Peptides against a protein of PDB entry 4HTP. Designs and how they scored, part 182

Target 1, 231 residues: chain A of PDB entry 4HTP
Amino acid sequence: SQTVASHVPFADLCSTLERIQKSKGRAEKIRHFREFLDSWRKFHDALHKNHKDVTDSFYPAMRLILPQLERERMAYGIKETMLAKLYIELLNLPRDGKDALKLLNYRTPTGTHGDAGDFAMIAYFVLKPRCLQKGSLTIQQVNDLLDSIASNNSAKRKDLIKKSLLQLITQSSALEQKWLIRMIIKDLKLGVSQQTIFSVFHNDAAELHNVTTDLEKVCRQLHDPSVGLSD

## One batch from the design tools (peptide; made by RFdiffusion4, then SolubleMPNN)

Design b2_p25_7_s2 (from b2_p25_7, 15 letters changed)
Fold by OpenDDE base, seed 3:
Structure b2_p25_7_s2 (fold): chain B 231 residues (1-231), chain A 25 residues (1-25)
Amino acid sequence: as target 1 above (231 residues)
Amino acid sequence: SAEEEEEEKELRERFEERIAAELAK
């Protein structure tokens, strides 16, 4: 079945997240998230205009925005060190070179940007001159690849994990990879709380999530902001 | 910034185009 996520580029989500992160005030952060969500819902209505009973929801995006609440897919088994090594290999970076050392020693302040400890930011600057300007992945495709990684991690299929990671990397811009890394590590650094995200999504979202711990259920049942749980 | 506003506009336009395309079907 057709989903909104199959039509929305991952780049569009990343752009939204970037705007949220760069915004200083809570109100501005909320605005950017709300605008993306509203656009998503409008597209959902258009896409499903002839089908009222669909399971499609904001879940594919929400699970990337709140990756710490992911319960459907298992652990990726991916840490910063693994990603660093992968990038060094894929980008053919000299092992003793500045960029390789930045990735490996991402916790140590090496520059004026204050990005110490944020692997995704370090990776971004290394990737920026080396990656495609525009990615080609949809949100659906990103989730499919992440599902593959988690499944293969559980199955201890390291080769298939690498394959999926390569697909993610080669089809993503530096900015998209920055956010993808943060999604994998489960720390987006948006400066907005989980409570705020839920409150913007739906007034009953936090409560329903607290009871069910099921993010998909929250997104599906509370897809319409005007329809409450008691409705 | 002007760049951020343009990016926001482009994002909105892409959604509008997708919506319009589906409504035209």
Scores: peptide ipSAE 0.425, ipTM 0.886, DockQ to the pose 0.965
Fold by OpenDDE base, seed 5:
Structure b2_p25_7_s2 (fold): chain B 231 residues (1-231), chain A 25 residues (1-25)
Amino acid sequence: as target 1 above (231 residues)
Amino acid sequence: SAEEEEEEKELRERFEERIAAELAK
């Protein structure tokens, strides 16, 4: 079945997240999220105009925006150190070189940009001059690859984890990889609370999530902002 | 910034195009 996530580039989500992060005020952050969400819902209505009983929802995007609330996908088993080593290998960085050391020692304030402790930002600056390709992944494809990583982690298939990570990396821009890393590490640093995200999504979203702890259920049941829990 | 505004515009236009394409089917 067709999903909105299968049509929306991951780059579009990343661009939205970047705008949210760069925005100083809560109101601006909310605006960027709302605009993306509204566009998503409008496209959903168009895509499913002839099908009322679809399970498609904002869930594929929401689970990437609120990765700490992920319950369907098991743990990735991926840490910054693993990613650092992978990037060093993939980019053929000299192990004793500045960029390799930046990735490995990402917590040490050695960077000119003050990005100490933010592995994703450090990775971004290393990737930016080296990653010239435009990203090609959809949100669905990203989720599929992340599902694969989680599944293979549970199965202790390290080789397959690496394969999926390589697919993500080789098909993503530097900006997309920055956000992908943050999704995997489960820290987006958007500067907005979970409550704010839920409140923008639907007035009853926080309540339903508090009861069910099921992000997919929240996204499905509250897909229409005009239809409440009691309706 | 002008760059940010253009990026926002492009994002909106992409969604509008997708919507239009599906509505035309």
Scores: peptide ipSAE 0.423, ipTM 0.884, DockQ to the pose 0.961
Fold by OpenDDE base, seed 2:
Structure b2_p25_7_s2 (fold): chain B 231 residues (1-231), chain A 25 residues (1-25)
Amino acid sequence: as target 1 above (231 residues)
Amino acid sequence: SAEEEEEEKELRERFEERIAAELAK
């Protein structure tokens, strides 16, 4: 079955997240999220115009926006140090070079950007001159690859984990990789609370999530912003 | 910034194009 996530580029989500992060005010952050969500819902209606009973929802995007609430996908088993080593290998960075040391010592203040402790930002600057300008992955493809990583981590298949990571990296821009790293580490640093995200999504979303702790159920049951829990 | 505004516009246009394409089917 066709899903909205199979048609929406991961780049579009990352662009939205970047705008949210860069926005200083809560109102502007909310605006960017709302615009993406509204566009998603409109496309859903168009895509499924002849199909009333679909299970498709905002869940594929929501689970990437709120990765700390992920309950379906198991742990990735990926830390910053693993990613650093992978990038050094993949990009053929000199081990004693500035960029390799930045990745490995990401917690140490080294630069003027104040990015100490934010591995994703450090990675972004290393990747920017070395990566594709435009990625090719859809939101669905990203989720499929992340599912593969989690599954293979559970199965202790390190080689397959590396394979999926390489697919993510080689098909993503530097900006997309920045956000992908944050999704894997489960810290997006958007500057908006979980409550704010839920409130924008649906008035009853926070309540339903508090009861069910099921993000997919929240997205599916509250897909229509005009239909409440009591309906 | 002008760059940010253009990026927003492009994102909206991409969604509009996808919607239009599905409605034309």
Scores: peptide ipSAE 0.421, ipTM 0.883, DockQ to the pose 0.965
Fold by OpenDDE base, seed 4:
Formats: sequence, structure tokens, C-alpha cells
Structure b2_p25_7_s2 (fold): chain B 231 residues (1-231), chain A 25 residues (1-25)
Amino acid sequence: as target 1 above (231 residues)
Amino acid sequence: SAEEEEEEKELRERFEERIAAELAK
């Protein structure tokens, strides 16, 4: 079945997240999220105009925006150090070179950018001159690859984990990889709370999530902002 | 910034195009 996530580039989500992060005020952050969500809902209505009973929802995006609330997908088993080593290998970085050391020692303030402790930002600057300008992955494809990583982690298939990571990396821009890393590490640094995200999504979202702890259920049941839990 | 506004506009336009394409089916 067709999903909104199969049509929306991962780059579009990343661009939205980048705008949210760069915005200083809460109101501006909310605006960027709301605009993306509204566009998603409008496209959903268009895509499913002849099929009213669909399970498609904002869930594919929401689970990437709130990765800490992920319950369907198990742990990736991926840390910053693993990613650092992978990038060094993949990019053929000199092991004693500046970029390799930046990735490995990401917590140590070595640079002028003040990005110490933010592995994703450090990775971004290393990747920017080396990666594709535009990625090719949809939100669905990203989720499929992340599902594969989690499944293979549970199965202790390290080789297959690496394969899926390579697919993500080789088909993503530096900016997309920055956000992908943050999704994997489960720290987006958006500057907005979970409560704010839920409140913008639907007035009853926080309540339903508190009871069910099921992000997909929240997204499906509260897909329409005008239809409440009591309806 | 002007660049950020342009990127935002492009994002909106891409969604509008996708919506229009589906509504035309």
C-alpha cells in the first residue's frame, strides 16, 4: 500500500529539523514543525482520497522526530565510537589525521566551531566536502533500513548491520547524515520538548501517549486534529 | 535568512506539487 512516507524525501524532514534547530524562539520552532505536519496531512488526504480506511499516518516521521519514544524498533546497538570507526574506514581517512581524530575524540574541544560533544555536528563537517549534495532516500526507506539495523542487532548479525549503515550513508547528504546520526543516538537537540511536539500534533496526543505508550497508535488515532479521543 | 526562506519555500512547493499530482489522478 502507498504511504506518505514512501513519497516524502528524507531530505525534506531533515531540512525541517534543521530549521527547527536553528530557530531561536519557541514560536518559530513550532511554526516549522506545524507547517511540515500540515503539508503531510494534506498530502495524506490527497494520496488516500479514494481509500478512507487506511493505517497510514504521521508515524513514520514522528518516530524519527521522537526517537526516544520508539517501542516497535529495538535498540540499534550503535554508539558514536562505532560510527566514528565506520566513517574513518568508509571515507578512507588517515587514522592519525585531523578528521579521524575529530570523530574519535568528538567530546574534546579541538575545533573553533564549539561543537564539542556533538558527534553529529562533527561528522557533518567531515562529511560535507566528501558526500553527495543530495540524498535519494525517502522517509520509508530510512525507516526500513533502521528496522533492518535493529533486527540485525537483536540477531547479532554485525555484518548486516554494517551493510544497512553503508546503504544509509552512501545514499545520504552530509546534512541528512547529521540528522540520521542524531536519530540513531536518540538526541535531536531541537530545543523543543516532547510535550510541545505532541501539543502541536494533536491536543489529546500527550494524554493518549501517556496511557498507551504507543506512538503509532497516537499517530493513527489522532491523525485528524479535529477528531478527539472522545469522538 | 534569505537562503533559509528560499529553502522553506522550496519545501512547500515540493509538497504542493506532490499534492497536485495525486489530486489529478
Scores: peptide ipSAE 0.428, ipTM 0.887, DockQ to the pose 0.960

Design b2_p25_7_s3 (from b2_p25_7, 14 letters changed)
Fold by OpenDDE base, seed 4:
Structure b2_p25_7_s3 (fold): chain B 231 residues (1-231), chain A 25 residues (1-25)
Amino acid sequence: as target 1 above (231 residues)
Amino acid sequence: SAEEEEEMEELRKRFEEKIEEALKK
């Protein structure tokens, strides 16, 4: 079945997240999120114009925006150190080189950018001159790969985890990887609260999530911003 | 910024194109 997520590039989500992060004011942050969401909903309506009973929703994007609320996908078992080692290997970085050390010692204040403690930002600068300018993955494909990682982690299949990670990395720009890392680590640093995200999505979203703790259900039941819970 | 607005416009345009394509089918 066709989904909105199968058509939306992951790059577009990342670009939106980047704009949200860079925006100083709450109002601007909200605007960027709302515009992406509205576009998503409009595309949903167009894509499913001839289909009345669809389960498609904003969930594929929402679970990446609020990764700490993920309940369907199990733990990835991936930490910054693992990613650092993977990048060093993949990029063939000298182990004692500046870039390798930056990745491994990301918590130490080193360099000019002041990104100490933010592994994703450190990775971004290392990746920027070395990676594709534009990624090729859709939101659905990213979620599929993340599902694979979680499943293989549960199954203790480390080799398959690496395979999926390599697919993500090799098909993503530096910017996309920055955000992907933050999604995996479950800290997007957007500067907006969960409550704000829910409030923009739907007036009843926070309440429904509080009761159900089911992000997919929230996205599905409250897909239409004009239809409330009591509707 | 002007650059941010341009990026947003490009995003909107991409969605519009997809919507148009979907509506034609």
Scores: peptide ipSAE 0.325, ipTM 0.838, DockQ to the pose 0.940
Fold by OpenDDE base, seed 1:
Structure b2_p25_7_s3 (fold): chain B 231 residues (1-231), chain A 25 residues (1-25)
Amino acid sequence: as target 1 above (231 residues)
Amino acid sequence: SAEEEEEMEELRKRFEEKIEEALKK
């Protein structure tokens, strides 16, 4: 079945997240999220114009925006140190070189950007001169690869985990990888609360999530912002 | 910023194109 997520580039989500992060005011952050969501809903209506009963929803995007609420896929088993080693290998960085040391010692202040403790930002600057300018993955494809990683982690298939990670990395820009890392580590640093994201999505979203703890149900049942839980 | 607004507009246009394509089917 066709889904909105299968048509939306992951780059478009990352660009939206980047704008949200860079915005200083709460109102601007909310605006950027709302605009993306509204566009998604309009596309959903167009894509499914001939099908009234669909299970498609904002869930594929929402689970990447609120990765700490993910309950469908199991743990990735990926830490910053693993990613650092992977990048050093993939980019053929000298082990004692400046960039390799930045990745490995990401918690210590080394530079002017104040990015200490944020591995994704450290990785971004290392990747920026070395990676593709534009990625090729859709939101659906990113979720499929993340599902594969989680499944293979549960099965203790380290080689297959690496394979899926390499697919993500080699098909993504530096900016996309920055956000992908944050999604995997489950810390987006958007500067908006979970409650704010839910409130923008639907007035009843926080309540439904508190009861069900099921992000997909929240996205599906409250797909229409004009239809409440009691309607 | 002007650059951010342009990026948002480009994103909107990409969605509009997809919507138009979907409506033709």
Scores: peptide ipSAE 0.330, ipTM 0.839, DockQ to the pose 0.943
Fold by OpenDDE base, seed 2:
Structure b2_p25_7_s3 (fold): chain B 231 residues (1-231), chain A 25 residues (1-25)
Amino acid sequence: as target 1 above (231 residues)
Amino acid sequence: SAEEEEEMEELRKRFEEKIEEALKK
């Protein structure tokens, strides 16, 4: 079945997240999220114009925006150290070089950017001169690869985990990888609360999530902002 | 910023194009 997520580039989500992060005011952050969400809903309506009973929802995007609430996908088993080593290998970085050391010692303040402890930002600067300008992955494809990683982690298939990670990395821009890393580590640093995200999505979203703890159910049942839980 | 507005406009345009394509099918 066709889904909105199969048509929306992952780059577009990342660009939206980047705008949210860069915005200083809460109102601007909310505006950027709302615009993306509204566009998604409009596209959903167009895509499914002849099909009223679809299970498609904002869930594929929401689970990437609120990765700490993910309950369907099991643990990735991926930490910053693993990613650092992978990047060093993939990019053929000298082990004693400045970039390799930045990735490995990401917690130590090194120099000008003040990004100590933010592995994703450190990775971004290392990747920026080395990676594609534009990625090719859709939101659905990203989720499929993340599902594969989680499944293979559970099965202890390290080789297949690496394969899926390589697919993600090689088909993504530096900006997309920054956000992908934050999604995997489950810390987006958007500067807006979970409550704010839910409130923009639907007035009843926070309440339904508090009861069900099921993000997919929240996205599906509250897909229409005009239809409440009591309706 | 002007750059941010341009990026948002481009995003909106891409969605609009997708919507138009979906409505033609």
Scores: peptide ipSAE 0.315, ipTM 0.831, DockQ to the pose 0.947
Fold by OpenDDE base, seed 3:
Structure b2_p25_7_s3 (fold): chain B 231 residues (1-231), chain A 25 residues (1-25)
Amino acid sequence: as target 1 above (231 residues)
Amino acid sequence: SAEEEEEMEELRKRFEEKIEEALKK
C-alpha cells in the first residue's frame, strides 16, 4: 500500500531537522516543524483522497523525530564505537590517521568547533568530503532498514546488521547520516522538547501519549489537527 | 535567512509536485 513515507525523501526530513537545529528561537523551530507537518498532511489528503479508512499517518516521521519514544522497534544494539569502526573500515581510513582518531576519540575535544561528545557531528565532518551530495532513501526505506537492524540485533545476526547499516550509509549524504546516527543513538539535539513537538502536532497529542505510550496511535488518532479526542 | 527560505520553498515545491501527481491519478 502507498504511504506518504514511501514518497517523501529522507533528505527532506533531515533538511527540516537541520533547519530546526540551526534556528535559535523556539518560534522558528516550531515554524519549520509545522511547515513540514502541514506539507505531509496535505500530501496525505491528496494521496488518499479516495480512501477514507487508511492506517497511514505521520508515524513514520514522528518515530524518527522522537526516537526515544519508539516502542515497536527493539534495541539496535549500536553504539558510537561500533559506528566509528564501521566508518573507518568502509571509508578505508588509516587507523592512525586524523579522521579515524576523531571518530574513535569523539569525546575528546580536538578542535575549536566544540563538537566534542557529539559523535554525529564528528562523523558529519569526516563524511562530508567523502559522501554523495544527495541520498536516495525514502522515510519508509529508512524505517525498513532500521526495523531490519533491530530485528537482526534480537536474532544476533551481526552480518545482516552490517548489511543494513551499509545500505543506509551508502545511500545517504553526510547530512542524512548525521541525523540517522542521532536517530539511532536517540539524541537529535533539536533544541525543542518532546512536549513542544506534540503540541505542534496536535493539542491532545501529549495527553494521548501519556495514557497510551503508543506513538503510532497518537499519530493515527490525531491525524487531523481539527479533530480532538473528545470529538 | 534567505537560504532557509529558499530551502523551505524547494521543499514546498517537491511536495506540491507529489500532490499534483497524486491528484492526477
Scores: peptide ipSAE 0.311, ipTM 0.828, DockQ to the pose 0.918

Design b2_p25_7_s4 (from b2_p25_7, 12 letters changed)
Fold by OpenDDE base, seed 2:
Structure b2_p25_7_s4 (fold): chain B 231 residues (1-231), chain A 25 residues (1-25)
Amino acid sequence: as target 1 above (231 residues)
Amino acid sequence: SAEDEQEEAELRARFEELIAEFEAK
């Protein structure tokens, strides 16, 4: 079935998240999120113009924006150290080189950017001169690969986990990988609260989530910002 | 900023292109 997520590039979500993170004020952060959401909803309406009662919603994007609220997908079993080793291997970095050591010792303040403890930022700077400028993955494809990782982690299939990670990495820009890492680690560092994200999405979103703890249900039932819980 | 506004405009334009491409099929 046709979904918005199958058409929207992951790069566009990452670009939006980057703008949100870089914005200093709450109002500006909200504006960037709202612009992406409004565009998503507009495309949804066009895509599903002749189809009522579709199950498609903002959920594929929302679960990446609020990964700490994920309840459908099981644990990835991925830590920073695993990613560091993978990048060293994939990029053929000298093990005793500056970049490899930055990745392995990401908690040590070795950089001038004040990014100590933020593995995603450290990875970004290592990847930037080495990776594609633009990725090729859609939001749906990213979610499919993340589903695969979680499923294979549960099944203890480490080789298949690596395969899916390699697909994500090789088809993503440095910026996209920065955000992908943060999604996997479940810390986006957007500088905006969960409550704010919900409030922008729908006035009743926080309440419905507090009751159901079901992010998909929140996105589906409150897809239309003009239709409330009591309607 | 002007840069942010331009990036948002480009994002909107890409979504409009997606809509147009879909409607043309």
Scores: peptide ipSAE 0.352, ipTM 0.846, DockQ to the pose 0.654
Fold by OpenDDE base, seed 1:
Structure b2_p25_7_s4 (fold): chain B 231 residues (1-231), chain A 25 residues (1-25)
Amino acid sequence: as target 1 above (231 residues)
Amino acid sequence: SAEDEQEEAELRARFEELIAEFEAK
């Protein structure tokens, strides 16, 4: 069955997240998220106009925005050090070079940008001059690849994990990879709380999540902002 | 910023295009 996520580019989610992160005020951060969500809901209505009782929801996007609440897929088994080594190999960076050392020593402040401890930002600057300007992945495809990584981690298939990671990397811009890394590490640094995200999504979202701990159920049951839990 | 506003407008336009493709069907 067709889903909204199968049509929305991952780049569009990343650009929204970038705007949220760059915004200083809470109100501006909320506005950017709301605009993306509203557009998503409008497209959902158009896509499913002739189909009743669909299970499609905002879940594919929400699970990337709130990756710490992921319960469907198992752990990726990926750390910053693994990603650093992968990038050094893939980009053929000299091991003793400045960029390789930045990736490996991401916790140590080496620059004026104050990006110490944020591996994704360090990776972004290394990738920016070296990768595609525009990615080709949809939100659905990103989730499929992440599912593959989690499944293969559980099965201890390291070669297949690497394969899926390479697919993600080679089909993504530097900006998309920045956010993908943050999703995998489960720290987006948006500057808004989980409660704020839920409150913008639906007034009853926080309550339903507290009871069920099921993000998909929250997104599906509260897809319509005008229909509450008591309805 | 003007850049942020332009990016937001472009995002909206892409969604509008997606919607138009399915409303015409």
Scores: peptide ipSAE 0.364, ipTM 0.851, DockQ to the pose 0.875; fails the geometry check
Fold by OpenDDE base, seed 3:
Structure b2_p25_7_s4 (fold): chain B 231 residues (1-231), chain A 25 residues (1-25)
Amino acid sequence: as target 1 above (231 residues)
Amino acid sequence: SAEDEQEEAELRARFEELIAEFEAK
């Protein structure tokens, strides 16, 4: 079945997240999120115009925006050190070189950027001169690959985990990889609370999530901002 | 900012393109 996520580039989500992160005020952060959400809903309405009772919703995006609330996927089993080693290998970085050391010692300040402890930012600067300018993955494809990683982690299939990671990396820009890393590590550093994200999505979202802990159910049942839980 | 507004406009335009492409099929 067709989904909005199968059409929306992952790059567009990442650009939105980047704008949210860079915005200082809560109002601006909310605006950027709302713009993406509204566009998503508009496309949803067009895509499903002649279809009733679809299960498609904002869930594919929401689970990437609030990765700490993920309950469908099992753990990825991926840490910063694993990613560092993977990037060193993939990019053929000298192990004693500056960039390799930055990735491995991401917690140590290197003086130029106040990004110490933020692996995703460190990775971004290493990747920026080396990666695609524009990625090719849709949100659906990203989720499929993340599903594969989680499943293969559970099955202890390290080779397949690496394969999926390589697909993510090689088809993503540096900016997209920055956000992908944050999604995997489950810390987006948006500067906006979970409560705010839910409140923008739907007035009843936080309440429904508190009761169900089911992010997909929240996104599906509250897809229409004008229809409440009691409606 | 003006930059943010432009980026948002471009995002909207891409979604409109997706809608148009879908409707054309």
Scores: peptide ipSAE 0.369, ipTM 0.854, DockQ to the pose 0.644
Fold by OpenDDE base, seed 4:
Structure b2_p25_7_s4 (fold): chain B 231 residues (1-231), chain A 25 residues (1-25)
Amino acid sequence: as target 1 above (231 residues)
Amino acid sequence: SAEDEQEEAELRARFEELIAEFEAK
């Protein structure tokens, strides 16, 4: 079945997240998220115009925005050190070179950018001159690959994990990879709380999530902002 | 910023294009 996520580029989500992160005020952060969400809902209505009973929802995006609330997908088993080594290998970076050392020692402030401790930002600057300008992945495809990683981690199939990671990396821009890394590490650094995200999504979202702890259920049941839990 | 506004406008335009493709069905 067709989903909104199968049509929305991952780049568009990343661009939205980038704007949210760069925004200083809460109101501005909320505006950027709301605009993306409203556009998503509008497209959902158009896509499913002739289909009333669909399971499609904002869940594919929401689970990437709030990765710490993921319950369906198991742990990736991926840490910054693993990613650093992978990038060094993939990009054929000299092991004693500046970029390799930045990735491996991401916690140590070595540069002027003040990105110490933020592996994703460090990776971004290394990747920017070396990666595609525009990625080709949809939100659905990203989630499929992340599902594969989690499944293979559970099955202890390290080779297949690497394969899926390589597919993500080779089909993503530097900016997309920055956000992908943050999603995998489960720290987006948006500067907006989980409660704020839920409140913008639906007035009853926080309450329903507190009871069910099921993010997909929250997104499905509260897809329409005008329809409450009591309706 | 002006850059942010432009990016938002482009995002909206892409969604509008997607919607238009399916409203015509």
Scores: peptide ipSAE 0.366, ipTM 0.853, DockQ to the pose 0.938

